# Designs tried in a protein design run: peptides against a protein of PDB entry 3T6J. Part 16

Target 1, 375 residues: chain A of PDB entry 3T6J
Amino acid sequence: PIVESYIGFIESYRDPFGSRGEFEGFVAVVNKAMSAKFERLVASAEQLLKELPWPPTFEKDKFLTPDFTSLDVLTFAGSGIPAGINIPNYDDLRQTEGFKNVSLGNVLAVAYATQREKLTFLEEDDKDLYILWKGPSFDVQVGLHELLGHGSGKLFVQDEKGAFNFDQETVINPETGEQIQSWYRSGETWDSKFSTIASSYEECRAESVGLYLCLHPQVLEIFGFEGADAEDVIYVNWLNMVRAGLLALEFYTPEAFNWRQAHMQARFVILRVLLEAGEGLVTITPTTGSDGRPDARVRLDRSKIRSVGKPALERFLRRLQVLKSTGDVAGGRALYEGYATVTDAPPECFLTLRDTVLLRKESRKLIVQPNTRLE
Target 2, 372 residues: chain A of PDB entry 3T6J as posed
Amino acid sequence: PIVESYIGFIESYRDPFGSRGEFEGFVAVVNKAMSAKFERLVASAEQLLKELPWPPTFEKDKFLTPDFTSLDVLTFAGSGIPAGINIPNYDDLRQTEGFKNVSLGNVLAVAYREKLTFLEEDDKDLYILWKGPSFDVQVGLHALLGHGSGKLFVQDEKGAFNFDQETVINPETGEQIQSWYRSGETWDSKFSTIASSYEECRAESVGLYLCLHPQVLEIFGFEGADAEDVIYVNWLNMVRAGLLALEFYTPEAFNWRQAHMQARFVILRVLLEAGEGLVTITPTTGSDGRPDARVRLDRSKIRSVGKPALERFLRRLQVLKSTGDVAGGRALYEGYATVTDAPPECFLTLRDTVLLRKESRKLIVQPNTRLE

## One batch from the design tools (peptide; made by RFdiffusion4, then SolubleMPNN)

Design b1_p9_1_s1 (from b1_p9_1, 4 letters changed)
Fold by OpenDDE base, seed 2:
Structure b1_p9_1_s1 (fold): chain B 375 residues (1-375), chain A 9 residues (1-9)
Amino acid sequence: as target 1 above (375 residues)
Amino acid sequence: MTGTYYPDP
């Protein structure tokens, strides 16, 4: 078997300032069959990057072909095991040196294993479809999230010699129509500048890229989905995201006004964006369960994903990228924290919904280290 | 930066 490993201070999720890495490591075996799908995605990456909703001037100057493999994890040491990884965790290196992507296939397999009777917050008519396509939709989302999410976009930088990596005279901010007025100075990084929101903000951008690009037939074709199957995968991917946004409330601490999980905060933000789009795209309805206790249902109107959802997400995603590229911390914080705010304001009453989420909380899944044998 | 995707719990 082909064995891959890494070890060191890598992820900074446990640092409130997003700077200090946690020591982690894994040993994994390459899944050749699943890796082939991600290789096809890599082959299309340069073209797919052009579909992202920002000007080429806000994208990497040169496409660097990354590696992408699916891994079956044998051992993982750390505070949490991911479904996918994009490294290195430095934008400058991603722009100039390249990056590597991995999907942790056996982690995903555990994650999407769901029993119908335990599936919360979905309409009955959606449950079977959700169960059927959750796995495949996750593969699509993780692939896009890592490769084209974390692997996309440019930071505007002035180096130590005063040189810019962009043309100050010709590059225009698509949101303002003006020339670029802010950038990263020498020694400034994404994490150092955006600090407390950096991790969650970037995860939100990556998740949004996944939702946005999964609408393209080319993406679904790479994963082997066409026609009705492709539409179902799209629907379930979006449905899963809005459901995740509701589930995210578990990881919010009202007393401290803070989030304990960067990815879940990101998913809540996306839910808020899609709710703001209105027009019946997303509906969260409080209900009463069979036990007489509070429950809720999330509804996503399939017919409005492209007409209502895509434009809303496009605008939001473009704003995320522009603010990131220009190092506009004030604008970025205002945007992101605005959507990340949890109140009990109607009609959603998110703090009340949080109580419902906690009440209906599923047992935490345990990922147990596997063993190998020679057959 | 972060480069890790965590699935739903």
Scores: peptide ipSAE 0.042, ipTM 0.791, DockQ to the pose 0.714
Fold by OpenDDE base, seed 5:
Structure b1_p9_1_s1 (fold): chain B 375 residues (1-375), chain A 9 residues (1-9)
Amino acid sequence: as target 1 above (375 residues)
Amino acid sequence: MTGTYYPDP
């Protein structure tokens, strides 16, 4: 078998300022079969990047073909086991040197297993479909998230010699219609500038890329889905995201007004964006469970994903990217924190919903080291 | 900090 490993100070989720890396390490075996799917995605990456909702001037000047491998993890040392990884975590290096992607396949598989009777917050009519397609949709989402999410976008930079990596005279900010007015200076990074929101903001961008691009038929084809199956995968992917946005409330601490998990905060933000889109796209309804205690149902109107959801997400995603590219921390923070705010204001009453989420919280899963054998 | 995807809990 092909063995891969990585060791180092890589992820900064445990740093409140998003700067200091945590020491991590893993040893894994390459899953050749699943890696082949991601290789196909890589082969289409340059074209798919053009489908993202920002001008080419806000995308990398040169496409650098990354590696993308599915790994079965034998051991992982760290505070949390990811489903996917994109490294390095420095946008400048991603732009100039390239990047690598991995999907931790057996970690993803753990998330696939859901008992129908324990599946919370979904309508009964959606449960079977959700169970059937959660796994496949997750593969799609993770692939897009890593490769085309984290792997996309350009930072506007002025180097130490005063040279710009963009044409100041011709590049136009699509949100303002004006020339670029802000950028990263020498020594400034994404994390250093956006600090406390950097991780969650970037995760939100990456998740949004996943939702947005999963609507593209070529993406579903790469993963082997066609026709009704492809549509179901799309639906379940979006449904999973809006459900995750509700579940995310577990990771919010009202007393401290803070989020404890960057990805879940990101998912809540996306939920807020899609709720704001209105038109019956997403509905969260408080209910009463069979036990007589509070419950809730999330409904996603699949017929409105493309007509209502996509445009809303497109606008939001473009704004995320433009603000990131230009280093507009004030604008970025205003946008992101606005959607990340959790109150008990009607109609959603998110703090009340949080109580429901906590009440319905599932038992924490334990991940144990797998065994291997020769046959 | 930005390069990791976590599955749904």
Scores: peptide ipSAE 0.043, ipTM 0.794, DockQ to the pose 0.683; fails the geometry check
Fold by OpenDDE base, seed 4:
Parts: sequence; C-alpha cells; structure tokens
Structure b1_p9_1_s1 (fold): chain B 375 residues (1-375), chain A 9 residues (1-9)
Amino acid sequence: as target 1 above (375 residues)
Amino acid sequence: MTGTYYPDP
C-alpha cells in the first residue's frame, strides 16, 4: 500500500491567538479509488476558482496544481481527528509554493454512522434523506472546503523591499470601489494580524466556499451526482450546515463569551448569515419532545437555496475574502464578531436554544484506531 | 485554524 504520514506543529486551533501549533501526526494508507474523485476535482480547480465571488485580482496570481489524496488513517496523534487537511497553513506559502490536500476517508465514515432515532433537530421527513445523503454530501463539502476553500484567495503583501504583489494602480476593492488601502507588511501573517478570530474566520470562509460551489453543476457531476440526486446532495449539504450551526451552541461558553471550537463557531456564523437572509430560507422552531422536554427543529426550504441562500452567501463570502486579502483586521473583526455573537434576542433566542442543544446532546463518539489486513 | 476540516463532534 501507499503510505502517507505527517508530523509536527501543524494546527493552531487550540491557541487562542491562532499562532502556536499543536504537535500532531498521522500514518495513513492511500485509498486509490476515492482519490480518483478528488483528482477530478483538482482537474477542474482552476476553472472552479473563477466561480468564486471575488475578482481574479483577489485570487492567486498563478494556479498551482495541488495534490489531493483520500487517506484511510491508521493512527492519528492529536487532540482531534480532522475529516480533511490542507497544508501548509501559511497563506503566503500556499499562494507561492502550493499546497496539498487530503481527505481522511475513514474519519468521514465515522461521521456517517448516525442512528435515525438519535438524529436531533431535524424534521421526520428529512431524517431519511439526511441519513442517505449525509455521507456523499460531506465528501463534496470536505473536498471543496480544502481544495477551493483553504486553497483559494490571495493576500496582498508589501515585501521587505517595499514591492507589492499587486498593482496598486489598477486593483479595485469590489466592496468599496476604491483602490486597495491596506495589505500585509513584511513579517505579518494571517494569524498574526487576525489573531483571536483567524482560525474560525478562515474555517468560515472555507465552509462558505463549500456551500457556495456545491451549487455548481460541474461539482456535483465530478462527484457523480445528477438530476434529483444532485439536488438532494445540495439540500442535505446545506441542511447539515444549518443544523451544525445550531449544534455549535454546545461549544459556546456564555459566561466567558468564548467559543471553544473554531469550526463550530464558523458554522454558527454561517447559520446567522442564512437566517439574516430571511424569506423563510431557514427556520428554527422550539418544540417539545416526546419526553415532554424542550426540543427544536431546523427547517431549510430547498426551493430558496439558490434564490435566497446563494446571494446572501455570495455577499458574505466576498466580504470575508476581501477583508482577508487586504489585511483589514478592523473590518474583518467587526463583520465576523457581529455574526458570532450569541444572545437571547428574539426570534432565535440562541441562549435558550443552547440549553435545548445541551439537553439533547449526543454522546461523544469514541474513535478507535483501525487495523488493516490482507484477506 | 485554516488547514483542517473537522467533522461534527
């Protein structure tokens, strides 16, 4: 078998300032069959990057063909096991030297193992569809998240010699209509500038890319979905995200106004964006469970994903990218923290919903290291 | 962090 591994101080999720890496390592075996799908995605990456809602001037100057491999993890040493990885985590290296993507296939499979009777916060009519398509939709989401999420966008930089990596005279900020007013100075990085919001902000951008691009027919085709199946995959992917946004409340500490998990914070932000879009796109309804205790239902109107959801996400995603590219920490923090706030304000009453989420909390899965054998 | 996607807990 083809074996891949990595080891080192890689992910900084556990650093409140997003700077210090946690020691992590894995050993995995390449899944050739699943890797083939991701190779098709890579083959379309250059074109799909153009579908993202920012000008080419905010995208990497030169497309660097990345690697994308599906891996079955044999051992993983770290505080958490990811579903996908994009490395290196340094944006400057990503845009100048390239990057590598991996999907941890057997980790994804763990996420698919949901018992219908334990599936919370969904309408009964959605449960079977969700169970059927959660896996496939998650493959799509992870692929897009890593390759075209983390793998997209450009940081505007002035180097130590004073040279810019963009044309100051011609590049226009699509949000302001003006020339670029801010950038990264020599020695400044994404994490150093955006600090406490950097990790979650970037995860939010990557997740948003996934939702946005999964609407593209070419993406669904690459993953082998057409017709009604493609629409169901889209629906379940979006439904999973809005549900995740609700589940995210578990990882918020009201007393400290603090988020304890970057991805879940990101998912909550996306939920807030889609709720803000209104028009009945997303509805969270408090209910009473069969046990007489509080429950809730998340509803997503599939007919409004393209008409209401996509435009809202487009605007939000563009703003995320523009603020990231220009190193506009003040603007980025204002935007992101605005959506990341958790209050008990109507109609959502998120703090009250948090109590419901905690009440309905599922038992944490115990992930056990696998073995492999020849039969 | 910007380099890793985690599944739902």
Scores: peptide ipSAE 0.049, ipTM 0.798, DockQ to the pose 0.676; fails the geometry check
Fold by OpenDDE base, seed 3:
Structure b1_p9_1_s1 (fold): chain B 375 residues (1-375), chain A 9 residues (1-9)
Amino acid sequence: as target 1 above (375 residues)
Amino acid sequence: MTGTYYPDP
């Protein structure tokens, strides 16, 4: 078997300022079959990057072919186990040196074991489809999230010598129609500038890329889905995201106005974006469960994903990227914190919904390290 | 950067 590992101060999710890495490590075995799918995705990455909703001037100048591997984790030492990884965690290095992606396949598989009777917040008619396609759709999402999410976009930089990595005279901000007015100075990084929102903001961008690009037929073909299956995978991927946005409320602490999980905050933001799109795309309905206690249902209108959802996500995703590229912290914070705010304002009444989410919370799963053997 | 952390939805 092919063994992969890493160790060190790598991820900064536990640092409120997103700077200090947590010491972690893993040992894993390569899943050859799933890795082949990701290799096909890599082969299409340069073309798929062009499908993202920002001008080429906001994308990396030179495409650097990354590695992408699916891994079955044997041991993981850290505070949390990810579904995927993109490293290194520095945008400048990603732009100039390249990057590596991994999908932790057996970690993803753990999430697939949910029993139908324990599925919360879904319409009854969606449950079987959700169970069937949650796994495959999540594979698609993780692949896109890592490779084309974290692996996309350019930071505008002025180096220590005063040179710019973009043409100040010709590059236009697509949101303002004006020339670029802000950038990263020497020594400034994504994390140093965006600090408390940096991690969640970037995760939100990556998740949005996944939703946006999963609509592309070529992506589904790479993962082996065609026809009705492809459409079902798309639907379940989007459905999973909006459901996740509701579930995310578990990780919000109202008393501190604080999010305790960057990815969950990101998912809530996406839910808010799609709710704002309106037109019946997403509906959250408070209900009464069979036990007589509060419950809720999330509905996603499949027929409106492309007509309503995609344009809304496109606009939002472009804004995320433009603000990131230009180092516009004020604009970025205003945008992101606006969508990340949790209140009890109607019609959603998210604080009330949070109570429902907590009430319906399932016991946390115990992750156990596996054994492997040669036969 | 990592992807989604467990627990995932």
Scores: peptide ipSAE 0.045, ipTM 0.810, DockQ to the pose 0.581; fails the geometry check

Design b1_p9_1_s2 (from b1_p9_1, 5 letters changed)
Fold by OpenDDE base, seed 5:
Structure b1_p9_1_s2 (fold): chain B 375 residues (1-375), chain A 9 residues (1-9)
Amino acid sequence: as target 1 above (375 residues)
Amino acid sequence: MTGVYYPDP
């Protein structure tokens, strides 16, 4: 078998300022079969990047083909086990040197199994479909998230010699209609500028890319889905995201007004964006469970994903990217923190919903080291 | 960046 490993100070999720890396390490075996799917995605990456909702001037000047493999993890040392990884975590290096992606396949597989009776916050009519397509939709989302999420977008930079990596005279900010007015200076990075929101903001961008691009038939084809199956995968992927946005409330601490998990904060933000879109796209309804205690149901109208959801997400995602590219921390923070705010204001009453989420919280799962054998 | 942590926490 092909063995891969990595060791180092890599991810900064545990740093409140998003700068200092946590020591991580893993040893894994390449899953050749699943890696083949991601290789196909890589082969289409350059074309798919053009489908993202920002001008080419806000995308990398040169496409650098990344590696993308599916890994079965034998051991992982860190505070949390991810489903996917994109490295390096420096946009400048991603732009000039390239990047690598991995999907932790056996980690994803753990999430595939869901007991119907324990599945919270979904309508009964959605549960079977959700269970059926949760796994496949995760594969799609993780692939897009890593490769085309984290792997996309350009930072506007002025180097130490004063040279720009963009044409100041011709590049136009699509949000303002004006020339570019801000950029990263020498020594400034994404994390250094956006600091406390950098990790969650970037995860939100990547998750949004996943939702947005999963609507593209070519993406579903790469993963082997066609026709009704493809539509179901799309639906379940979006449904999973809005559900995750509700579940995310577990990771919010009202007393401290802070989030404890960057990805879950990102998912809540996306939920807020899709709720704001209105028109019955997403509905969260408080209910009473069979035990007589508070419950809730999340409903996603699949018929409105493309007509209502996609445009809303497109606008939001473009704004995320433009603000990131231009290093507009003030604008970025205003946008992101606005959607990340948790109050008990009607109609959603998110703090009340949080109580429901906590009440319905499932037991924490344990991931243990797998065994391998030769046959 | 680590993409998605355990997708169904």
Scores: peptide ipSAE 0.070, ipTM 0.794, DockQ to the pose 0.621; fails the geometry check
Fold by OpenDDE base, seed 4:
Structure b1_p9_1_s2 (fold): chain B 375 residues (1-375), chain A 9 residues (1-9)
Amino acid sequence: as target 1 above (375 residues)
Amino acid sequence: MTGVYYPDP
């Protein structure tokens, strides 16, 4: 078998300032069959990057063909096991030297193992569909998240010699209509500038890319979905995200106004964006469970994903990218923290919903290291 | 960091 591994101080999710890496390592075996799908995605990456809602001037100057491999993890040493990885984590290296993507296939499979009777916060009519398509939709989301999420965008930089990696006279900020007013100076990085919001902000951008691009027919085709199946995959992917946004409340500590998990914070932000879009796109309804205790239902109107959801996400995603590219920490923090706030304000009453989420909390899965054999 | 996608806990 083809074996892949990595080891080192890689992910900074556990650093409140997003700077210090946690020691992590894995050993995995390449899944050739699943890797083939991701190779098709890579083959379309250059074109799909153009579908993202920012000008080419905010995208990487030169497309660098990345690797994308599906892996079955044998051993993973770290505080958490990801579903996908994009490395290196340095944006400057990503845009100048390239990057590598991996999907942890057997980790994804763990996420697919959901018992219907334990599936919370969904309408009964959605449960079977969700169970059927959660896996496939998650494959799509992870692929897009890593390759075209983390793998997209450009940082505007002035180097140590004073040279810019963009034309100051011609590049226009699509949000302001003005020339670029801010950038990264020599020695400044994404994490050093955006600090406490950097990790979650970037995860939010990557997740948003996934939702946005999964609407593209070419993406669904690459993953082998057409017609009604493609629409169901889209629906379940979006439904999973809005549900995740609700579940995210578990990882918020009201007393400290603190988020304990970057991805879950990101998912909550996306939920807030889609709720803000209004027009009945997303509805969270408090209910009473069969046990007489508080419950809730998340509803997503599939007919409004393209008409209401996509435009809202487009605007938000563009803003995320522009603020990231320009190193506008003040603007980025204002935007992101605005959506990341958790209050008990009507109509959502998120703090009250948090109590419901905690009440309905599922048991944490115990992930056990696998073995492999020849039969 | 921004290099990973974590599944639902």
Scores: peptide ipSAE 0.046, ipTM 0.801, DockQ to the pose 0.684
Fold by OpenDDE base, seed 3:
Structure b1_p9_1_s2 (fold): chain B 375 residues (1-375), chain A 9 residues (1-9)
Amino acid sequence: as target 1 above (375 residues)
Amino acid sequence: MTGVYYPDP
């Protein structure tokens, strides 16, 4: 078997300022079959990057072919186990040196072992479809999230010599119609500028890329889905995201006005974006469970994903990227914190919904190191 | 960056 590992101060999710890495490490075995799918995705990456909703001037100047491997984790030492990884965690290095992606395949498999009777917040008619496709759809999402999410976009930089990595005279901000008015100075990084929102903001961008690009037929084909199956995978991927946005409320602490999980905050933001789109795309309905206690249902209108959801996500995703590229912290913070705010305002009444989410919370699963053997 | 964290399993 092919063994992969890494160790060191790598991820900064536990640092409130997103700067200091947590010491972590893993040992994993390559899943050759799934890795082949990701290799096909890599082969299409340069073309798929052009499908993202920002001008080429906001994308990396030179495409650097990354590695992408699916891994079955034998051991993971850290505070949390991810579904995927994109490294290095520095945008400047990603732009100039390249990057590597991994999907932790067996972690994904464990996450979706929920029994039908325990599946919360979905319409009954969606449950079987969700159970069938949640795994495959998440493989698609992780692949896009890592490769084309974290692996996309350009930071505008002025180096220590005063040189720009973009043409100040010709590059236009697509949101304002004006020339670029802000950028990263020498020594400034994504994390140093966006600080407390940097991690979650970037995860939100990456998740949005996944939802946006999973609509592309070529993506589904790469993963082996065609026809009705492809449409079901798309539907379940979007459904999973909006459900996750509701579940995310568990990780909000009202008393401190803070989020305890960057990815879950990101998913809540996406839910808010899609709710704002309106037109019946997403509906959250408080209900009464069979036990007589509060419950809720999330409904996603499949027929409106492309007509309503995609345009809304496109606009939002473009704004995320433009603000990131230009180092516009004020604009970025205003945008992101606006969507990340949790209140009890109608019609959603998210603080009330949070109580429902907590009430329906499933017991935490224990992740155990697997055994492996040669036969 | 670490990709998608699952909700605490």
Scores: peptide ipSAE 0.054, ipTM 0.797, DockQ to the pose 0.517
Fold by OpenDDE base, seed 2:
Structure b1_p9_1_s2 (fold): chain B 375 residues (1-375), chain A 9 residues (1-9)
Amino acid sequence: as target 1 above (375 residues)
Amino acid sequence: MTGVYYPDP
C-alpha cells in the first residue's frame, strides 16, 4: 500500500487568534479508486476556477496543479479528525508554490452512516433521499471545498521592496467600482490580519465555493452524476448545508457570545445568507415532536436553488473574496460577524431554536482507530 | 486548512 503521513504544528483552529498551530499527525493509506475521481477534478480545476464569481484579477495569476488524494486514516492524533485537508495553511505559498489536498475517505464513510429514525430536523419526504445521497454529496462538497475553495483566490500584496503583485492602475474592485485601496503589507498574513474571524471566514468561503460550483454540470459529471441523479446530489448537498447551519447552534455559547467551532460557525453564516434571500428558499419551522417536546424542520425549496439561492450566494461569496483579497478587515468583520450573530429575534428565534437543537442532540460519534491485516 | 468537519449530530 501507498502510505502517507504528516506531523507537526499545522492547524490553528484552537487558537482564538488563528495563529498558533496545534500539534497534529496522521498515518494513512491511499485509496487508489477514490483518488482517481479527485484526479479528474484536478484536471478540470483551472477551468472551474473561472466559474467563481470574481474577476480574474482576484484569482491566482498562475494555475499550479495541486495533488489530490483520498486517504484511509489508520491513526490520527489531534483534537479532531477532518473530512478533508488543504495544506500549506499560507495563502502566499498557495499562490506561488502550490498546495496539496486530501480527502479522508474512511472518516466520510463513518460520517454518512446515518439511521433514518435518528435523523433530525428533516421533512419525512426528504429523509430517504438524504440518506441515499449524503455520501456522494459529501464527496463533491469536500472536493470542491478543498481544491477550489481553499485553493482559490488571490491576496493583494505589497512586498518589502514596495512592489505590488497587482496593477494598481487597472485592477478595479467589483464591489465599489474603484481602484484597489487596501492590501497586505510585507509580513501581514490572512491569519494575522483577520485574527479572530480568519479561520471561520475562510471555511465559510470554502463551503460557499462548494455550494456554488456544485451547481455546474461539469462538476457533477466528474463525479459520475448526470440527469436526475445530479439534481438530487445538488439538492442534498444544499439541504445538508442548511441543516448543518441549524445544528451549528450547538457550538454557540450565548453567555460568551462566541463560537466554539469554526466550521459550524461558517455553516450558520451560510444558513443566514440563504434565509436572507427569502422567497421561500429556506424555511425553519418549530414543531412538536412525538414526545410532546420541541422539535424543528428545515425545508429547502429545490426549485429555488438556482433562481434564488445561487444569486444570493454569488453576491455573498464575491464579497467574501473581495474583502479577503484587499485585506479589508473592517469590512470583512462587519460582514461576517453580522451574519454570525445569534439572537432570539423573530421570525427565526435562533436562541430558542438552539434549545431545541440541544434537546434533540444525538450521541456524539466516535471514530475509533482501525487495524490492518494481511489477507 | 482542515476543510469539512462532520458536525456532531
Scores: peptide ipSAE 0.096, ipTM 0.806, DockQ to the pose 0.537

